# Peptides against a protein of PDB entry 4JHK, part 60

Target 1, 212 residues: chain A of PDB entry 4JHK
Amino acid sequence: EDYKIQSFDLETQKLLKTALKDPGSVDLEKVSSVIVDQSLKDQVFSREAGRICYTIVQAEAKQTNGSVFRRNLLNRLQQEFKAREETRKRSTQEWVCLVSFICNIFDYLKVNNMPMVALVHPVYDCLFRLAQSDALKNEEEVDCLVLQLHRIGDQLEKMNVQLMDELFNLLRDGFLLQEDLSSMGRLLLLEILEFRAGGWKLSDTAQKYYYS

## One batch from the design tools (peptide; aimed at target 1 R70)

Design b2_p29_7_s3 (made by RFdiffusion4, then SolubleMPNN; from b2_p29_7, 18 letters changed)
Fold by OpenDDE base, seed 5:
Formats: C-alpha cells, structure tokens, sequence
Structure b2_p29_7_s3 (fold): chain B 212 residues (1-212), chain A 29 residues (1-29)
C-alpha cells in the first residue's frame, strides 16, 4: 500500500516506512510524535495520517501483540485536544489541522470495525467549536467543518443523533442568521445541510470536491 | 454556546485508557 509521506525528509520517510512494515524495529513514540507534528502542519497529510496510524497499529499488533504506538499516539492526541483553544488562538491552520487529524483518527482507528467510543465526544466538541459564530465567519474553519461532516458525519450520527441534531441546528442558524459569513462559507453550510437531509449520500460532484 | 459549554464541562476522556479497554473487551468476546 502506498502512503503519501513526501512532505517529510528522507530520513523521516524511511522511519515511517519501517514503522509501517516492521514497527518493532523503530522508536514508536518518536514515530507517533512525528506523525502528529506533521498532521498539525499539513492538512493533506492529516488525511493520510489516519490510514498510516491504522496500519502501524495493525502491524504492531500482528508482530508483537503490542500497542506502544497506539498508546503514544492517543496520549499525544489527547494533549493536543486539551490545548485546542490555545492552538486555535495561535493558528487557525493548526487548529483545523488538529480537528482534521482527530476526525481522521476517529475514522480509521476502529475497534472491531467500530469507532472508538472515547473519541465521539471529543470529535463533537471540535465540530461544535467550529460551528460557533466566531468560527463560522472564517472560511477556513467552515471548510474544515464541512469536510469532516462529509467524511464522518454519518458515523458520528450513529453514535449520537442528539448531538448531531444540535450541531446542525447551529449550522442552520448560522446559515440563516449570521451576516458575516463569506459567500463560500454560506454555500458550504447550505451544501452540508442538504447533504445530511439527503441521508449523507454524496453526489458525484461532491465526491470530486471533497475526495479528489 | 450553551452546547459548547456543556461539552467542555464534561471530563475529557482518557483516549488511551478507554481505547485499550475497548480493545481488551473485544479480544475477550
């Protein structure tokens, strides 16, 4: 399987490749740290990071029946989540990357093909933060919010429909009542409202936009 | 928002602890 890790230097690429194939031969704490650090800088990589993490987790489990990588990853993720407001204040880009990364981990790190229950509320908390008025006026945050809902909205709803209803009430109110939305932001909100109303089914056009 | 405040009032889950627990339960089933 091919993974998009071209954003790393060659040494780090080698480290990651080794972790994917032979996790027992590398410092998995370092690997997890590198993945998280890059995911906070590069949203494109953040998307791939979930897949990479899943593969490493599976490889370690198979090789040594260990869980060192997952533990370190989740520990770091929790630290970043806890500091999310500070991150948002420091850098909108890092904030949306963090949200994207958490959502990707939710999407890919499954237990018996089910999402980790522990991540449900943290994910919703991130999305609710993006749905606040101060965030909705920022196109970058709206883009992140809508993107995540396209990717994992149906899964999240299955985990907690009440929270999803509340979230979309905020989005609807933002769409209808908030005056300082960008044109694109408004369009994105409308699109995601319609997307859920349509049963979380992607059109061909939407698929191209979000996944190409 | 009120919803955000309620979410923040909830204890942040221990991602590691609960993840491992879920996996352990799965392995035992």
Amino acid sequence: as target 1 above (212 residues)
Amino acid sequence: SKIEEENRAKAIPDFEKYSEKELEEFEKA
Scores: peptide ipSAE 0.057, ipTM 0.571, DockQ to the pose 0.478
OpenDDE base, seeds 1, 2, 3, 4: peptide ipSAE 0.040, 0.042, 0.043, 0.042; ipTM 0.574, 0.573, 0.574, 0.558; seeds 2, 3, 4 fail the geometry check

Design b2_p29_7_s4 (made by RFdiffusion4, then SolubleMPNN; from b2_p29_7, 18 letters changed)
Fold by OpenDDE base, seed 3:
Structure b2_p29_7_s4 (fold): chain B 212 residues (1-212), chain A 29 residues (1-29)
Amino acid sequence: as target 1 above (212 residues)
Amino acid sequence: SSLRELNRALAVPVFEEYAPKELAEFEAA
């Protein structure tokens, strides 16, 4: 398997590898906890975590017709989501990791090859929170917001175009009206506005302008 | 509410036939 889990100790790596191959032989609650804990610390890992989670879910379903892992995973996710405002207050870094993780779960944890409908509103709630004035002034939160929209914006829009319109109204207002945005934050907002307007893709010219 | 929707996610069954890419990843895991 080519899953990137080198950041874990050897024992945990073995646990994860076993979960991927033979989920019925490990404590899947523990596995889910390990994945969530690391995802809340490492935003980069959260992307890989989504893929890992999907694989474990499918493996367990196939092997034992079970759903213990997914249940524990989503239960933990719910707990973290409920405490999101306190998390944000405590640590911006942990907050953006949480958002990233939720978005990545949405991206990877498909059901019958379709996005999990139940995650749509929670994801939008996170993105709307990042789009508030008190969050837009923090470049780290803007980075997170824009990154997620690049990753899953097109999928989210297909699930609920009305919410996406509302979200981008806030982003437009922030770009035009908010005075305490960082230079990079303002640039990123403009880019994402153009990204959506272009059908969730960038022209070569725009790519060079913003990222070259 | 968002919490209500997330609760619904807990009850969603997983019945999925692997796509070629997912199957390959599963076998290579």
Scores: peptide ipSAE 0.026, ipTM 0.554, DockQ to the pose 0.065
OpenDDE base, seeds 1, 2, 4, 5: peptide ipSAE 0.025, 0.024, 0.020, 0.026; ipTM 0.503, 0.513, 0.578, 0.502; seed 5 fails the geometry check

Design b2_p29_8 (made by RFdiffusion4)
Pose (drawn by RFdiffusion4):
Structure b2_p29_8 (pose): chain A 212 residues (1-212), chain P 29 residues (1-29)
Amino acid sequence: as target 1 above (212 residues)
Amino acid sequence: SSWADYSGQAENDVPVNTRYLDLVAEAKS
């Protein structure tokens, strides 16, 4: 019900609500463009846009059996994904938004009730980038890293364990060895090590230790 | 490869990886 589009221009809110019901009546290329655009600019929307994207993808399949919107969305995201390092230099905020959005799409948009394999390596590419020492020194990026691991970390491991293993070695390494990792960064990494070791669930006692 | 050439894949069974629990216990102590 709540797609979290309050950040949008009033005209665009109408465009988006229309695409949910009658995709054939709207420019799906323009629709996908305004969604990707906004997703890089607003944090709340980046971590929620998957709902509205899924609803539109399903609406098109139902109405016209088409997947034009899905296509425009994936190709536009692939372009942002390819430019990820440049975007990170320009704005950490935009970069964490891109990762949040890509990961939200991996979570919501399924293909025959299965995850899109097309996004497996790209998502690991993003999380490995967050696990680097130049990214871990920024609590903003560590926060982004652990948000994705909480949300889709389990699904991702099933698609590829080798990558999740090597990724968590970087987490341990940054935890023990890195000195400019902050106190909050340390708390966040420790919680995610326990989270994964526990099978991607938060224990009652960890809940008490880490969170208010 | 184009992401628009998307396909789905079934998830595999993965055992629980407990290698970091000793480190977590030590760090919290």

Design b2_p29_8_s1 (made by RFdiffusion4, then SolubleMPNN; from b2_p29_8, 14 letters changed)
Fold by OpenDDE base, seed 1:
Structure b2_p29_8_s1 (fold): chain B 212 residues (1-212), chain A 29 residues (1-29)
Amino acid sequence: as target 1 above (212 residues)
Amino acid sequence: MDFADYEGAALKEVPVDTSYLPLVKEALA
């Protein structure tokens, strides 16, 4: 399987591949740290890291019935989440990578085929931050927001419809009232509003209108 | 889309920062 780890050096790639197949033979704390670090730097990796993490979790569970990797991963995730405002101030790119990573973990790291309840509020907190006026004026942040809602919006709504309603109230106000949005940003907000209104689906006609 | 769906929309308060470590521990139990 291809886990999109080409951005790592060869030694680290070998480490990750070993973790995927024989997690008991490697330092899983180190592996989790490497994954989180790279997820903050590489947008492609941050968007796909959840699949890697899920596979390692499953491999460890099967091999030793352990959860060392998941524990270390989530602990590190909490640390990065707490520092999210500092990250945003330092680098918009790292911030959107962090959000993408958190959302990707939410999407892939399921227990009994259900999202982890512990991640619901952290994900919403990130999306609410992206929905603030100072973030909506940045096209990179709008792109991140809309992308995550496309990927996991339906799942998040099932977990907490009240928060989703509140979030989309902000997005509607941003679309209608905020004057310093880019043309693309405004278009993306309109698209995601229609996306949810359509039951988290987009018609072929709408797809052509917004993305062709 | 019908713009009537947006009538009366208002800004909502941003959730306050919260530590989720206890919830993470619960999820891992």
Scores: peptide ipSAE 0.026, ipTM 0.455, DockQ to the pose 0.019
OpenDDE base, seeds 2, 3, 4, 5: peptide ipSAE 0.022, 0.026, 0.013, 0.026; ipTM 0.516, 0.481, 0.336, 0.529

Design b2_p29_8_s2 (made by RFdiffusion4, then SolubleMPNN; from b2_p29_8, 16 letters changed)
Fold by OpenDDE base, seed 2:
Structure b2_p29_8_s2 (fold): chain B 212 residues (1-212), chain A 29 residues (1-29)
Amino acid sequence: as target 1 above (212 residues)
Amino acid sequence: MDWSDYQGAELKEVPQDTSFLPLVKEALS
């Protein structure tokens, strides 16, 4: 497999490559910290980090029957999640990277073919934050919100349909009532509203409208 | 909840990425 780790220095790249192949031979706490740190800075890496994490988790489980990497990863994610408002205030980019990374972990790290229950509320909390009026006016945050819902919306709904209904009530209100949305932001909200209404797939009509 | 407390069975295969937001943005721009 090809992993996008070119944003790291050479020593760190070697560390990650070793973790992917022989996790028992490296400091998996350090590996988890490095991955989280870079995921907050690099949107491209953040999008791919879930796959890397999944591979390391699988490799460790098979090699040593261990879970050191997963424990450290989730602990660090929890810390970053708790500090999410400060992160958002400091950097919109880091904030959307954090959301993207948490959603990717939710998507990739399935246990017994099921999402981790512990991640459900944190993911929803992030999406609800992106659905607030002050976030919806920022196109970068709208991009993030819509992207995550395309990726994992159907899975999240299966975990908690009530929260999904509440979330989409906010999105509908934003689309209809909020005056300071960008044109692109408004269209993206419309698309995702129709996407869910169509059972998390595009209808033939919507397909033609948005992709022709 | 402490996320480190989660224990479960072996992880299954990763689903394919279904995001097509870039195409939406391209079409609407």
Scores: peptide ipSAE 0.026, ipTM 0.455, DockQ to the pose 0.158
OpenDDE base, seeds 1, 3, 4, 5: peptide ipSAE 0.023, 0.015, 0.022, 0.023; ipTM 0.533, 0.458, 0.404, 0.460; seeds 4, 5 fail the geometry check

Design b2_p29_8_s3 (made by RFdiffusion4, then SolubleMPNN; from b2_p29_8, 16 letters changed)
Fold by OpenDDE base, seed 1:
Structure b2_p29_8_s3 (fold): chain B 212 residues (1-212), chain A 29 residues (1-29)
Amino acid sequence: as target 1 above (212 residues)
Amino acid sequence: MDFADYEGAELKEVPQDTSYLPLVEEARK
């Protein structure tokens, strides 16, 4: 299986490849740190890092019945989450990468085909932050918000429909009442409102309206 | 809340649904 790790240097690529196949032979704390660091810098990688992480988790479980990688990964993720406001102030790019990464981990690291309950509230917290007025006026943050809701909105709603209702109340208010949205931002909010209303899928009619 | 403090069974892989991605990307152009 091929993974998008071209952004890493050759030595790190080798480390990651080894972790994927023989996790017991590498420093899994270091591996987790490298993955998180890159996920905060590379949005493309952050969107797909969950697949890599899942593979390493499964490989370690199979090889040693261990969970060292997952533990270190989640610990680092928790640290970054706690510092999310500071990250947002420092770099919008790093912030949206962080959100993307957290959502991706939520999407891929499933136990018995179920999302990790511990990640539900952190994911919602990130999405709620993106739904605030100061974030909605930033097209990059709106892009991130809408993308994540397309990816995991249906799963997240199943975990807590009340929070999802509250989130979409904010999005609806933003769409209707906020004056400083970009044209694209407003369009994206409208689209995602319709997306959920349609059962987390686009009807053919809606697809033609927005994209054809 | 401790992210690492999760007790569960074997993790299961779910195929990624990326059907939305082309539409979202098109909207951004």
Scores: peptide ipSAE 0.027, ipTM 0.531, DockQ to the pose 0.146
OpenDDE base, seeds 2, 3, 4, 5: peptide ipSAE 0.021, 0.021, 0.025, 0.016; ipTM 0.429, 0.432, 0.524, 0.524; seeds 2, 3 fail the geometry check

Design b2_p29_8_s4 (made by RFdiffusion4, then SolubleMPNN; from b2_p29_8, 17 letters changed)
Fold by OpenDDE base, seed 5:
Structure b2_p29_8_s4 (fold): chain B 212 residues (1-212), chain A 29 residues (1-29)
Amino acid sequence: as target 1 above (212 residues)
Amino acid sequence: MDFSDYEGAELKEVPQDTSYLPLVKEARA
C-alpha cells in the first residue's frame, strides 16, 4: 500500500520513507515529532499518520525488536493531551486535528491486534470535551466529534461501555436542550445518536436522509 | 509523493505501552 506524504518537503519525505523501511538508520524521535507536528496542522494527514505510525512501529519491532518510535510518539501525545485546553483556546483547527490524530492512533496502532488500553481514557476525554456545551455550538468541533465516533465508536465502546453511555447522555442532552447549535450541528448529533442506536451502522434510509 | 509500505510480516506479540498513563492521569486531576 502507498502512503501520502506529498505535503512534506523532499528531505522530510526521504526521512519518512527511510523510517518506514529502515527505522534503525534514522532518528525516530525526530520522525515522531515531524509526524505529530504535521498531524496538528492537517486533519487529512492525521488519518494517514495512523497508518504510517503503525507501519513504523512494525518495522522497528521487526528490525531491532525496539519500541523507540512508539515511546516517543506516545510521550509527545501525552504532552499535547495535557495542553489540550490551551490548544483549543489558541486554535480550534489545531484542537480538532489533535483529537483526530489521537483517535487515529487508537484506531491503527494496535497491540496484539487490540487497541492500546492506555489510549482509551485519553480518547474519551477528548470526546467528552467535544461534547461540552461550549464545543457543541461550534460546528467544526461537532463535525470532529461525529467523525471520530463514526470511525472508532464501536471499538471504543467495546473498551468501556459505561463511558460511552455517559458520552451519549451528553450528546442527547445537547441535541434536545442546547439552543445555540447550528442546524448542521444538530443534524450531526441526531445522526450519530441514530448511528449508535443502530449498532454503529446506518440504515439505507438513514444514509439517504443524511448524506443524499 | 507516495511510498510503499514495509514488506515485513506483522508482529503478533508487542508489549503494551503504559507510558501515556502518568501524564494523562495528572491532566485528569
Scores: peptide ipSAE 0.023, ipTM 0.508, DockQ to the pose 0.026
OpenDDE base, seeds 1, 2, 3, 4: peptide ipSAE 0.018, 0.021, 0.018, 0.019; ipTM 0.496, 0.414, 0.404, 0.496; seeds 1, 2, 3 fail the geometry check

## One batch from the design tools (peptide; aimed at target 1 V111 P122)

Design b2_p30_3 (made by RFdiffusion4)
Pose (drawn by RFdiffusion4):
Structure b2_p30_3 (pose): chain A 212 residues (1-212), chain P 30 residues (1-30)
Amino acid sequence: as target 1 above (212 residues)
Amino acid sequence: YEAARLAAAAAPPVPTAPFNVETAAEDVSW
């Protein structure tokens, strides 16, 4: 019900609500463009846009059996994904928004009730980038890293365990060895090590230790 | 609890075994 589109221009809110019911009546290329554009600019929308994208993808399949919107969305995201390092230099805020959005799409948009394998390596590419020492020194990026691991970390490991293993080595390495990792960064990494070792669930005691 | 957690973070990693999964064909790639 709540797609979290309050950040949008009033005209665009109408465009988006229309695409949900009658995708054939609207420019799905323009619709995908305004969604990707806003997703890089607003944090709340970047961690929630997957709901509205899925609703539209399903609406098109039902109405016209088409997947034009899905296609425009995936190709535009692929372009932002390819330019991820440049975007990171320009704005850490936009970069973590891109990662949150890509990971939200991996979570919501399924293909025959299965995850899109097209996004497995790109998502690991993003999380490995966050696990690097120059990214871990920024609590903003560590927060982004652990958000994705909480949400889709389990699904990702099923698609590829080798990558998740090597990724968590970088997490342990940064935890033990890195000195400019902050106190909050340390709490966040320790919680995610326990989270994963516990089968991607938060124990009652860890809930008490880490969170208010 | 904190001590146990720090010890666990320093312990040697154990790799996760592969899963048996199915995938749907896709006309998109990255």

Design b2_p30_3_s1 (made by RFdiffusion4, then SolubleMPNN; from b2_p30_3, 14 letters changed)
Fold by OpenDDE base, seed 3:
Structure b2_p30_3_s1 (fold): chain B 212 residues (1-212), chain A 30 residues (1-30)
Amino acid sequence: as target 1 above (212 residues)
Amino acid sequence: YLEELLKFAAAPPVPRPPYSVSTAEEDFSF
């Protein structure tokens, strides 16, 4: 199994590769920090980061029945989550990277093949923040919101349908009532509204409309 | 441009692992 880690320097690549194969032989706190730091810079990497984290968690569990990596990872995520508003103020790019990473961790780190309950509210909190009017006017944030809902919306809904209903009420209001949405933003909101309404699938008509 | 952006938004995730051996959640409060 190959992982996209070419963005790291050679020493860090070696560290990550070793963590994937023999997690007990490396500093797993350092590994977690490196992964989080890079995920906050590169939203594309955040997807790969989910896979990497999963693999390390699995490897450590099998090797020593330990959870040092996961604990350090979640501790760091907790810190970043708590500081999310400051991060958003500092850099929209870092903010959407943070959201993307948390969502990918939700997607990949399972407990007995189920989503970690501890991540449900943090994920929803991030998505609700993206659904507020001051965020919906920013295409970068709308892109992030729609991307995450496409990827994990169905799973999130299964965890809490009430919160998902509330979230989509905000999105419908944004689509219909918010005046400073870009035309692209409005179309993205429409697409995701239709996506959920179709059971988290695109109808044939919608597929043709958006992708033809 | 809309099509390209929507494709980005709708892009499926990397294939998910079929099984997780994780058995316990950490006690975290976000």
Scores: peptide ipSAE 0.085, ipTM 0.732, DockQ to the pose 0.114
OpenDDE base, seeds 1, 2, 4, 5: peptide ipSAE 0.017, 0.029, 0.047, 0.042; ipTM 0.548, 0.634, 0.704, 0.664; seed 1 fails the geometry check

Design b2_p30_3_s2 (made by RFdiffusion4, then SolubleMPNN; from b2_p30_3, 16 letters changed)
Fold by OpenDDE base, seed 4:
Structure b2_p30_3_s2 (fold): chain B 212 residues (1-212), chain A 30 residues (1-30)
Amino acid sequence: as target 1 above (212 residues)
Amino acid sequence: YLEELLAKAASPPVPRPPYDISVAEEDFSF
């Protein structure tokens, strides 16, 4: 299977390819760090990174019944999460990359075919931050918020419906009450509100409305 | 733009193995 790792130099590509096939032969801490570093720079890579991480986790489990990669990955992710406010202040792009990556890790890394419970609150914390008034006025943050909710909202709700209700209360209030939303931002919020209300799918009516 | 963004958001997830064999060896929390 082909993975989109062309953004890395050749040496790193080789490292990643080896990790995917023979994780026991490489420094998995280094591999995890490289993946996180790139995911913080490239939002498009974040989705692929989730898949790559999943594959490495599975490969290591099969090969050695180990979890070195996952442990290092989550430790690094935890570090970045703890510094998320500083990241947001420094760079909106890096911030939304971080959120995207955390959400993709939630989406792809499973334990016994279930989402990692440990990631539930961190994901919600990120989404709640994006749902604050100071973030809703930023188109890049709104795009990220809506994108993630489309991708993992249904899974996340199954983990904690109460937090999802609270989150969408904020989104509703933002849609209705926040004055400095862009037209597109308001439309995106409306769409995601309806998306959830429709069971995390678009109704025929909504489909026509948003895609006509 | 909206349609493009929503199309991207609604794209099918990348296929995964049918069962994840990962097992948590210890509790992890952020």
Scores: peptide ipSAE 0.043, ipTM 0.712, DockQ to the pose 0.120
OpenDDE base, seeds 1, 2, 3, 5: peptide ipSAE 0.041, 0.042, 0.040, 0.046; ipTM 0.706, 0.717, 0.707, 0.719; seeds 1, 5 fail the geometry check

Design b2_p30_3_s3 (made by RFdiffusion4, then SolubleMPNN; from b2_p30_3, 14 letters changed)
Fold by OpenDDE base, seed 5:
Structure b2_p30_3_s3 (fold): chain B 212 residues (1-212), chain A 30 residues (1-30)
Amino acid sequence: as target 1 above (212 residues)
Amino acid sequence: YLEELLAAAAAPPVPRPPYDISVAEEDFSF
């Protein structure tokens, strides 16, 4: 299997590769910290991180029936989540990376092929924060919001349709009422509204509209 | 950019391992 870890130095790459194949032979707390740190800085890796984390979780479970990595990962994620407002104030880039990462973990870390219930509310909280007016005026945050909803919206809705309805009420209000949206931001909101309305897929008409 | 974003969003998910033996952490919550 090929994992996109070229952004790390060679020593860290070796650490990650070892964790993927023989998790019991490495410091899994260190591995989790490295993954989280990089995910907060690199959106491309943030996507890959979910797959890497899932693989390590499965490898450790199979090797020792342990869960040291997952525990450390989720604990660190919880810490970052709790500090999310400070992160947003400090760096929009790190904030959207955090959201991307937590959504990716939601997407990839399954328990008996089901999403972790513990992640549902944190994911929604992040998306609700992105749906606030002060965030919707920032195209980087709108990009993140819309991208995550494209990726995991259908799964997330299955976990709590009421929260999804509330979220999309905010998005509709933003689209209709907020004056300081960028043209692209407004277009993205319209697209995602139609995307959900179409059952989390684009209609042929919408496909032509957005790609023409 | 929109077209690229939509294309990326519509792309197949990254492959996952063929098995799932994960267990929920006891009393874990945010």
Scores: peptide ipSAE 0.114, ipTM 0.747, DockQ to the pose 0.117
OpenDDE base, seeds 1, 2, 3, 4: peptide ipSAE 0.032, 0.104, 0.108, 0.097; ipTM 0.687, 0.748, 0.744, 0.752

Design b2_p30_3_s4 (made by RFdiffusion4, then SolubleMPNN; from b2_p30_3, 15 letters changed)
Fold by OpenDDE base, seed 2:
Structure b2_p30_3_s4 (fold): chain B 212 residues (1-212), chain A 30 residues (1-30)
Amino acid sequence: as target 1 above (212 residues)
Amino acid sequence: YLEKLLEAAASPPVPRPPYDVSVAPEDFSF
């Protein structure tokens, strides 16, 4: 498999490659820290990070029946999640990277082919924050919100339909009532409302309307 | 832009085995 890790220096690339093949031979706490740090800086890396994390978790489980990497990863994510408001105040870019990373970990780190229950509320909390009026007026935050709902919305709804209903009530209100949304922001909200209404898929007609 | 967003969202995840060997701690919570 090809993993996109060219953004790291050569020494760190070697560390990550070794972790993927022989996790017992490296410091998995350091590996988890490096992955989280880079994911907070590069939103494109976030999805790749999810895949890398899954591979390391499975490799460690098969090799030693251990879970050192996952424990350190989730502990670091918990720390970043708790500090999310400070992160948002410091940098919108870092904030949306954090949300993207948490959502991708939710998407890739399965337990017995099921989502981790412990991540359900943290993911919803992030999406609810992006759905507040002060966030909806920022296109970077709207882009992040809509992208994550496209990727994992169906999985999240299966875990808690009540929270999803509440979230989309906020999005509908934002679309209808908030005056300082950009034209693109309003279009994105309408699209995601119809996306869910269509069972988390787009009809041919809707696809032509939004993406042609 | 919307087309690019759709393409990014529609990118399939790497195939996963039907059952993984990972077990999360039951007491772990954020």
Scores: peptide ipSAE 0.038, ipTM 0.708, DockQ to the pose 0.117
OpenDDE base, seeds 1, 3, 4, 5: peptide ipSAE 0.034, 0.034, 0.034, 0.034; ipTM 0.679, 0.663, 0.665, 0.655

Design b2_p30_4 (made by RFdiffusion4)
Pose (drawn by RFdiffusion4):
Parts: structure tokens; C-alpha cells; sequence
Structure b2_p30_4 (pose): chain A 212 residues (1-212), chain P 30 residues (1-30)
């Protein structure tokens, strides 16, 4: 019900609500463009845009059996994904938004009730980038890393365990060995190590230790 | 680790270009 589009221009809110009901009546290319554009600019929308994207993808399949919107969205995201390092240099805020959005799409947009394999390696590409020492020194990026691991970390491991294993080695390495990792960064990494070791769930006691 | 990251970067684009259209066509055929 709540797609979290309050950050949008009033005209665009109408465009988006229209695409949900009657996709054929709207420019789905322009629709996908305004969604990707806003997703890189607003944090709340980047971690929730998957809902509205899914609703539109299903509406098109139902109405016209088409997947034009899905296509425009995936190709535009692929372009942002390819330019990820440049975007990170320009704005850490935009980069964490791109990651949150890509990961939200991996969570919401399914293909025959299965995850899109097309996004498996790109998501790992993003999380490995967050696990690097130059990214871990920024609590903003560690926060982004662990948000994705909480949300789709379990799904991702099923698709590819080898990558999740090597990724968590970088997490342990940064935890033990890195010195400019902050106190908050340490708390976040420790919680995610326990989270994964526990089968991607938060124990009652960890809940008490880590969170208010 | 450097080799894995290089391979991962190459596969990230390659798999996207290979599988995204295939997944869309499969949804359209369904």
C-alpha cells in the first residue's frame, strides 16, 4: 500500500500511481527513469523502491503480458552499476543509495518466484566493494553493507556460497586487523558475523547486546 | 583475493547481459 513516494514531485506522484493501475497508458521508459533517478537521491526511497517496481512489473504482465518496464529498469540500473566507482567518488550518499536500490530489486523482483540470477554477481560486486578497507573506515558504508546482509544476505548465500565465504573473510580481516575502523563499525561487523554464523538470524541475547 | 575481485567484476556485467533478457523472455512466455 505505501510505496514511499512522498519525496516525489506532485506531478510525478500522479505518473507513478497511474503506472500501477494502467501501465500501458504511460511512458514506462520515463517511469523507470524517474524511479532510478530518485532512488539515487533519497535514502528512504532507495531501500523501498522495490515494492513499487514489483507492482508495476506485475501490472504490465497482467495487462499486456509485456516486460518493457522491467527491461528499462534493469538496463538503467546496469548502467549505474557499471558507473559505480565514479558515483562513489562523487557521492558516498549516492553510492550507498545505488547499493540499497539494487539489493531491494534483488529482494522484490522475482522471476517465476525465483531470484534474478542476473543480479547475484553485481550484488556481490557491491558488497565486496563495501568490505574493502577504504570503505570500512566509513560508518556510512558499513551501515549499508550490513543492511543488505540483514535483508538478502541469506538469499545471496544460497545462490553462491563461495562468494559469501570469501566476503566474510574480509569482514573478519577488517575487524581484527584494521585500525581506522571505528567503534560503531566494530559493533556492526561483530553483529553481522554472529548473524551469519547463527543462520542469518539475530539471537535474543544479541538483540539485547547490540540494539537499544 | 585480487583475482577473485577481477573475475567477479567481469562476471557481474557478463551475467547481467546474458541472463536479464533471458529472464524477461521467460516471464513473457509464462
Amino acid sequence: as target 1 above (212 residues)
Amino acid sequence: MEELLEELSEKSVEDWEEYAPKEIEEVEES

Design b2_p30_4_s3 (made by RFdiffusion4, then SolubleMPNN; from b2_p30_4, 13 letters changed)
Fold by OpenDDE base, seed 4:
Structure b2_p30_4_s3 (fold): chain B 212 residues (1-212), chain A 30 residues (1-30)
Amino acid sequence: as target 1 above (212 residues)
Amino acid sequence: MEQLEKELREKSVSEWEELAPLELKELEAA
């Protein structure tokens, strides 16, 4: 099983592998911090980190019925969320990684196969921030926004359709009215508008148009 | 719309703090 941890040094890789198999033998607070830190730096890892986190959570639950890791993970993640505007100002890359990671955690850490309610509003808040005019003009932020909506949009809508409607009102307005969108950004917004309109599905024709 | 967004920003952190511990207990029971 490949957990996409090649971006870490060998020592840290070993730490993570140990956490995945024997979480009781490592400092799970440290592990959670390492994962969050790397998720803010590495887009590939940020998008995959949810699976790692889920596995560690399950391993700890199985081994000790504990929740040290997920508690520390969510606490650290919340701290980063609180500082999200400062992060965005400092680094667009770190900001989109943060959003991606939060969405990834939302997608993987579920209770009885249902999303955590605690994360619904934070996720929407991130997506609403990405849907503001100052963010829509940045392709990196648009990429992030559209990617997350593709991944978890249907789940989010089930949690709160009103917020999703409001979010897509912003996206529609951005697509139609915002002048400083890039060509790719505009295409991505159009695609995601069509994606939701089609019940969070794309036709084969649309798929070919946008991704071939 | 603006009011909704404002409320969302204001409550997102507080609800996270409030609800996450409760849901974590459910995860442990699963």
Scores: peptide ipSAE 0.417, ipTM 0.899, DockQ to the pose 0.737
OpenDDE base, seeds 1, 2, 3, 5: peptide ipSAE 0.304, 0.319, 0.375, 0.323; ipTM 0.852, 0.869, 0.887, 0.869

